# Ledger of designs, part 146: peptides against a protein of PDB entry 7AE7

Target 1, 321 residues: chain A of PDB entry 7AE7
Amino acid sequence: KVYKDLREFLEVLEQEGQLIRVKEEVNPEPDIAAAGRAAANLGKNQPAVFFEKIKGYKYSVVTNVHGSWQNHALMLGLDKNTSTKDQFYELNRRWDKFPVPPNVVKREAAPCKENVIDKDINLFEILPLYRINEQDGGFYISKASVVTADPEYPDDFNKLNVGTYRIQVKDRDRVGIQALAMHDIAVQLEKAEAENKPLPIAITIGNNPLVTFMASTPVGYNQNEYEFVGALQDGVPMDIVKSDLYDHLYVPAGSEVVLEGHIIPRVRTVEGPFGEFPGSYSGARLQCEVKIDRITHRTNPIFENLYLGIPWTEIDYLMAL

## One batch from the design tools (peptide; made by RFdiffusion4, then SolubleMPNN)

Design b2_p19_6_s4 (from b2_p19_6, 9 letters changed)
Fold by OpenDDE base, seed 1:
Structure b2_p19_6_s4 (fold): chain B 321 residues (1-321), chain A 19 residues (1-19)
Amino acid sequence: as target 1 above (321 residues)
Amino acid sequence: MEKSPLEISAEETGAELAA
């Protein structure tokens, strides 16, 4: 099975008994993190947790979407009981299908374009933000697929980067982003900053699970993550759409939320601490700052965010494949 | 005045600290 969006995947997770719905109104803190930890205690077959009602917010949160081998099997469109060995075999077989170019859809055909906010940007109105860990220095967006391009080669689609980065919410319309030197975004940012130019960015939230997977998987600088998504879909192209602000940035057509903006050149702000692993916190660091200039979103957007729990984090599964 | 760890990091990266 191939998924167009997060919603189609969540439907399958629910059908397969790999999704728990919390229907009662929860407090963002500590209830979301506490319920995630409780779900992790159910053993190795960890379900996704969908919070339908969050006090003070309009929209829902889902966590632990990739948080088990069963969920990974289902992501690949396999039986949930497919062995890890057979999942790796199938992943490798599909990897050899690269490149599978995406379909560029029209704006009117892209669910991520259903609603637009182009003034009075307030991330808290769109995302049910909460602290993932008790000692986190703020609210994090931890499962975003961040789209950037090479500013010297903006029309080179092979240099379009889709990556996962630690993102801290700083203000209503500002986020900090961790761009480490080993990330392709850091190379692109260095080029923009050399000219004192903003780097165009699209932060996409709530994607096709293979987009989220590929955004967490290192690929070559001249390789497009969307072409790997098509390969991992066994040769079925994924759907992308042009961003509203930038002709050279393409986002997943099915994204729940797209934050379009720019990295402010040569600006660094304090970010963190963040609990990257259970019981361990990264220190505060100077990180890049993104100004959000436009939001597009699906009606009733689902905020997909990372589960960080014991004994296995969702990151362990995203990095294990 | 000794530079703060943040100021040192900003200088090493060539970044400006947002005020």
Scores: peptide ipSAE 0.000, ipTM 0.271, DockQ to the pose 0.051
Fold by OpenDDE base, seed 5:
Structure b2_p19_6_s4 (fold): chain B 321 residues (1-321), chain A 19 residues (1-19)
Amino acid sequence: as target 1 above (321 residues)
Amino acid sequence: MEKSPLEISAEETGAELAA
């Protein structure tokens, strides 16, 4: 089984008993985090949690999409009861298929392009933002696949980077992003900032689960994560589409929300704190600032966000492979 | 120049690439 988008995966998770649907209206805080923790307490087979109605917001949230070995098996299109060993074997077998180039689809064929917001941008109208942890210094977008290119080689598709970074919402049209020196985005940003140029960026939310997986998996700087997604799809290309603002940025065609913008050169703002791990808060840091210039989104977009819980976090499964 | 994988895909799908 291959998934074009998050929705196809959520359907399979629900069919396989790996998704809990919360139909009652919840408060963004503390109910989303509390319900996630409650779901984590269901044992080894931690389901995704889908919140249909969030007080004060129009759209839904899903958490813990990658939060179990069963969900990982299903992500690979395997039986949910596939052993961890066999999942690793299959992952490695498919990894050797790299590269599998993506399909570039027309704008009209890309679900992420169903709606456009290019004026009066307000992230709070599109994303049901909440504090993941009580002590968080703000609202975080924790499962975004962030697309950037090498500003020296913008047309080199092999240098197109899709990564997962800590993103704090700062304003209606601004986010802070944690670009650490170990991240490929930091190399690209350094090149842009050397010339005092903005770095083009697309922050994609609610993706094909293998995109999210690959965005969290370190690859070489000259390796495209989308070509690995195709490999992990057992040789089936994934669908990508050109961004609206940038000819050299391609986003997953099925993304629920795409935030297109730029990293402001040589600007650093206070970011954090964030509870990256249960009981561990990173301090406030000076981080990059992104201005959002355009949003594209699916009709009734689903905000996929990270679940942080005890004993196992969703990040443990994303990084365990 | 050999067409990039993206150029090939764009031709097959009829997608617009950057010129």
Scores: peptide ipSAE 0.033, ipTM 0.616, DockQ to the pose 0.018
Fold by OpenDDE base, seed 2:
Structure b2_p19_6_s4 (fold): chain B 321 residues (1-321), chain A 19 residues (1-19)
Amino acid sequence: as target 1 above (321 residues)
Amino acid sequence: MEKSPLEISAEETGAELAA
């Protein structure tokens, strides 16, 4: 089975008993994190948790989408009881199908283009933002697939990078991004900053689960993550669409929310602290700042965000594969 | 010039690429 978007995957998780739907209105803090911890206490078969109603917000939140081996099996379109060994075998078998080029769809065929916000941008109107950890220095977007290109080779599709980075919300239309030197985005940013140019960026939220998986998986600088998604779909191409602001940036056609903007050259602002692990906080650092210039989103967008809890975090599963 | 995978896909779907 192949999924076009997050919604098709969430439907399967629910059918397979791997999603808990919370229909009652919850407070963003502490109820989202508390419910995630309660779901984690259900053992190794941790379900996703879908919150239909968040107090003070219009839209829904889903957490722990990748938070179990059952969810990973289902992501691969396998039986939920497929052993970890057999999941790894199937991943390796499909990896050999690389590259599988994506389909470029028309704007009218892309669900991420259903709605546009190009003025008076306010992230709090689109995303039900909350503190993931009690001592976090702010609101984080932790499961975004961030799209950037090489500013020297913007038309080289093989250098189009789709990565996962720590993103702190700084203002209505500003986010901090942690671009570490080991990330491909840092190479692209260094080139842009050498010329004192902005780096174009698309921050995509609520994707096909294989896009989120590949964005969290290190690949070569000249390898496109979308071509690996097609390989992991057993040779079925994924659908991408051109960004609205940038001709050289392509985003997943099914994304729930796309934040289009730019990294401001040579600007650094305080980011953090963030609880990367339960009881472990990374210190505050000077990080890059992104201006959001345009938002596109699906009608009733779902905010997918990371679950961080005991005994296992969702990141433990994303990094274990 | 051999068409890129994106150019081929854009022609098949009728999507617009960057000029």
Scores: peptide ipSAE 0.031, ipTM 0.586, DockQ to the pose 0.018
Fold by OpenDDE base, seed 3:
Structure b2_p19_6_s4 (fold): chain B 321 residues (1-321), chain A 19 residues (1-19)
Amino acid sequence: as target 1 above (321 residues)
Amino acid sequence: MEKSPLEISAEETGAELAA
């Protein structure tokens, strides 16, 4: 099975008994985190948790999408009971199919383009933001696939980076992003900042689960994560679409939300603290800041966000293979 | 302590966890 988007994957998770649907209105805090912890207590077969109604917000949240070996097997289009070993062997077998170039679809064919916001941007109207941990210094977007390019080689598709970074919401149209020196985005940002130029960025939320997986998987600077997604889809290309603001940035065609904007050159603002691990908080740091200039989104967008449970996080499964 | 998913994966695959 290959998934075009998050929705097709959530449908399969639900069919396979790997998704709990919460139909009752919940408070963003503490109910989302509490329900996530309750789901984690179900043992090794942790389901995704889909919150249909969140008090004060219009749209839904899903958490723990990658939060079990069963969900990971299903992501690969395998039987949910496929052993971790067999998942690993299948992953490696498919990895050897790299590169599988993506399909570039027309704007009209891309679900992420169903709605556009280009003025009066307010992230709180699109994303049901909540504190993941009680002591978090703000609202975080933790499972975004962030698209950037090399500013010296913007047309080199092999240098297009799709990565996962810690993103704190700073204002209605501003986010802080943690770009560490080991990240490809930091190399690209350094080049842009050397010239005092903005770095174009697209922050994509609610993707094909293999996009999210590859965005969390380190690859070479001259390797495109979308070409690995095609490999992991057993040779089926994924669908990408050109961003609205930038000719050189391509986003997953099926993204629930796309935040298009730029990293402000040489600006650093306080970001954090964030509970990266249960009972562990990263301190406040000075991080780069993104201005959001345009949003495109699916109708009734689903906010996919990270589950940080005890004893294990969703990251533990994303990094396990 | 119960092993992490990463530890389980490493044992099943024979991968060395980077310390």
Scores: peptide ipSAE 0.007, ipTM 0.362, DockQ to the pose 0.037

Design b2_p19_7_s1 (from b2_p19_7, 6 letters changed)
Fold by OpenDDE base, seed 3:
Structure b2_p19_7_s1 (fold): chain B 321 residues (1-321), chain A 19 residues (1-19)
Amino acid sequence: as target 1 above (321 residues)
Amino acid sequence: PTLIQDPPLSERLAKIIYG
């Protein structure tokens, strides 16, 4: 089984009894995090939790999508009861199929292009934002696949980076992003900032689960995460589409939300604190700032976000193999 | 480092998750 988007995966999770649908209206805080923690605490068969109605918002939230070995097996298109050993074996077998180049689809064929916002951008209208943990310094987008390129080699597809970074919402059209020196995005940003130029960026939310998996998996600077997604799909190419603002940035065709913009050169603003994967809060630091210039999104977009707490939680499963 | 505390789970949500 290969998934084109998050929605196809959520359908399979629901069919397999690995998704809890919360149909009643919930409070963004603490209900989303509380349910995510409770789901994680089940110890096995931890389901995704899908919230249809969030008080004060129009759209839905899903959490704990990668939050179990069963969900991980299903992500690989395996039986949900496939052992961790067999999952590891199959992942490694498929890894050797790299590279599997993606299909570039036309704009008209990409679900992420169904709606466009290019003026009066307000992230709060598109994403049901909430604090994941009570002491978080703000609202975080914790499960985005962030697309950037090497500004010196913008046409080198092998240098296109798709990574996961913590993103704090700073304003209606601004987000802070943590780009640590060990991340490929930091290398690309350094090159842009050396020339005092913006770094083009596409922040993609609600993706094919293997895109999210690969965005959280470190690969070489000259290796494209989309080509690994095709490998992990056992040789089936994934679908990507050109971004609206940048010819050299490609996003997953099935993304629920795409935030297109730029990292502002040589600007640093306060970001944090944030409850991190070890189960403790990080301090506040000066981090990069992104201006959002354009949004494309599917109709009734699903905000996929990560619950983080004391291990084991969803992030531990994303990093376990 | 300050540890993350488990958020309070309502009885209603508990029934949905554990039921």
Scores: peptide ipSAE 0.675, ipTM 0.966, DockQ to the pose 0.911
Fold by OpenDDE base, seed 5:
Structure b2_p19_7_s1 (fold): chain B 321 residues (1-321), chain A 19 residues (1-19)
Amino acid sequence: as target 1 above (321 residues)
Amino acid sequence: PTLIQDPPLSERLAKIIYG
């Protein structure tokens, strides 16, 4: 089984008993985090948690999508009861299929393009933002697949980077992003900042689960994460579409939300703290700032966000492969 | 005070996955 988008995966999770649907209206705080923790306490077979109604918001939240070995097996299109060993074996087998180039679809064929916001941008109207941890310094987008390119080689598809970074919402149309020196995005940002130019960016939310997985998996600077997604789909290409603002940025065709914008050159603002690990907060630091210039989104977009709670966290499973 | 640079989420994810 290959998934075109998050929705197809959530459908399978639900069919397999690996998704809890919360139909009652919940408070964004503390209910989402509390329910996530409660789901994590269900043991080894932790389900995703889908919140249909968030008080004060229009759209839904899903958490813990990758939060179990069963969910991970299903992500690979395997039986949910596939052993961890067999999952690793299959992952490694498929990895050898790299590269599998993605299909570039037309704009009209991309679900992420169903709706456009190009003025009066307000992230709070599109994303049910909440504090993941009680002491977080703000609202985080913790499970986005962030797309950037090499400013010197914008047309080199192999240098297109799809990564996962800590993103704090700073304003209606601004986010802070943690681009550490060890990340490919930091290399690209350094090149842009050397010329005092903005770095084009697309922050994609609610993706094919293998996109999220690969965005969280370190690969070589000259290796495209989408080509690994195709490999992990056992040779089936994933679908990507050109961003609206930038010819050289491609986003997953099925993304729930795409935030297109730019990293402001040589600007650093306070970001954090964030409870990245249970019982530990990263300190507040000066981080890069992104201006959001355009949003595209599916109708009734699902905000996929990371579950951070008592181990095993979703991070633990995303990282356990 | 050793600024424990929390590795990026991707690296933390990678370390959990591959560590």
Scores: peptide ipSAE 0.009, ipTM 0.352, DockQ to the pose 0.036; fails the geometry check
Fold by OpenDDE base, seed 1:
Structure b2_p19_7_s1 (fold): chain B 321 residues (1-321), chain A 19 residues (1-19)
Amino acid sequence: as target 1 above (321 residues)
Amino acid sequence: PTLIQDPPLSERLAKIIYG
């Protein structure tokens, strides 16, 4: 089984009994995090939790999508009861198929292009934002696949980076992003900032689960995460589409939301604290700032976000294999 | 470092998650 988007995966999770649908209106805090934590605490067969209605917001949230070995097996298109050993074996087998180049689809064929916002941008109108944990310094987008390129080699597809980074919402059209020196995005940003130029960025939310997985998996600087997604799909290419603002950035065709913009050169603003994957809060630090210039999104976009807490939580499963 | 506390789970949500 190969998934085109998050929605196909959520459908399979629901069919397999690995998704809890919350139909009643919830409060964004603490209900989303509380349910995510509760689901994680089940210890086995931890389901995704889908919130249909969130007080004060128009759209839905899903959490704990990768939050179990069963969900991980299903992500790989395997039986949900496939052992971790067999999952690892299959992952390694498929890894050797790299590279599997993605298909570039037309804009009209890409679900992420169904709606466009290019003025009066307000992230709160598109994403049901909440604090993941009580002591978070703000609202976080914790499960985005962030697309950047090498500004010196924008046409080198092998240098296109898709990574997961900590993102705090700072304003209606601004987010803070943690670009650590060890991340490929930091290398690319350094090159842009050396010239005092913005770094083009596309922050993609609600993807094919293998995209999210690969964005969370370190690869070489000259390796494209999309080509690994194709490998992990057992040789089936994934679908990507050109971003609206940048010819050199490609996003997953099925993304629920795409935030296109730029990292503002040589600007650092306070970000944090944030509850991190070890189950402890990091301190506040100066981080990069992204201006959002354009949003594309599916109709009724689903905000996929992590719950992070004391291990084990969803992020631990994303990093385990 | 401060540890993350488990968020309070409402009775309603508890029934949905554990039911």
Scores: peptide ipSAE 0.680, ipTM 0.967, DockQ to the pose 0.914
Fold by OpenDDE base, seed 2:
Structure b2_p19_7_s1 (fold): chain B 321 residues (1-321), chain A 19 residues (1-19)
Amino acid sequence: as target 1 above (321 residues)
Amino acid sequence: PTLIQDPPLSERLAKIIYG
C-alpha cells in the first residue's frame, strides 16, 4: 500500500484499529496533549488520536500518527504486526532504490491548492493551535515538513531540502523557526543572510507519512528527500507541486496546509521554551523569524502535530528508524 | 532541565483511550 496523503494513511490506521476517533468536542489544552500521552502510555499498538471537534476552532487535529511500530509498519504498507526487524529490513531494501524522482503534478491536480489565503493571514483560523505541554512558551507546529532551497543553486532539485524543525507561532502571520547549524536549512539561510536576502520557505503540514518520516531523517545536502520517499514507496514516485510564490520550491501535492513565506534576514526573536524529545524543556533562545505571505490548504484541513513528553512518545519512534 | 509532566487526562478521554 502506498499513500498519496495523510488522509489515506489515517483511513488505513482506522481500519487497522490504530486510530482513535474522538467525536466529542475537546479543549485544545490539555485534552490534545493528554490524549496523546495516554495513547503513548499503551505501550504497544499505540494509535493515532484524531480530534474531530476542538473548542474555539473550526478544523481537526490528529496526533500520535507515527507513535507506534504498528503505525510504522502500516506506513511502509506492511502488516501492522510486522516485526521491527522486518520493518528495518524492508526499509533498507527500499532505501537502495534511491533516487526515485517525484511526479510534478499540475496545480489544479494538487489537493493542497484547493483553498488560498493571500490576504489577512491568520494562522489561528487555519490551525487549531495549542500548547503541547503546559510550560511551552507558545503554540508549536512540531511536525511540519519545511521546504527550502539553496539560494545559490535554486534550480538544483538535489539541493531542495525538506526538513522538520521546531516552529513556534509568534503572530497571526509569523512563526519562529529553529535552524541549527547542523541542519541543511542553516547552510541555505547563511547564504541568504550573507547577502541580506530573505530565504524562501514553504512550511507543509499534514503530509504523506513517508514525507514526514523523511523530513525527520537526515540525508545528504545534495539528496532530495522526495526521491527517498519514492524509494520508500518501493519505487512509486510521490506527487509534488510547485509552490505558489516560488518556482523553485516544490511541496507535497497532498499537504493539508502549506504556509508559504520567507525567513527574514538577520532578524532573531525570542523563541521557547519548548518541551523537547528528552522529556525536558529547552530554554528560550533567539531564533529566526518567518513571515507567512500565502497559505494554501485542503478543504477541512487536518492539523497533524506531535505530542512530546517523557520517552517513549511519537518523536522517539520517528527518530528510531 | 525541567521535566515534562503528564497532562491531566479527563475521565471522558480516559474512557475513549482505554475503553
Scores: peptide ipSAE 0.675, ipTM 0.966, DockQ to the pose 0.910

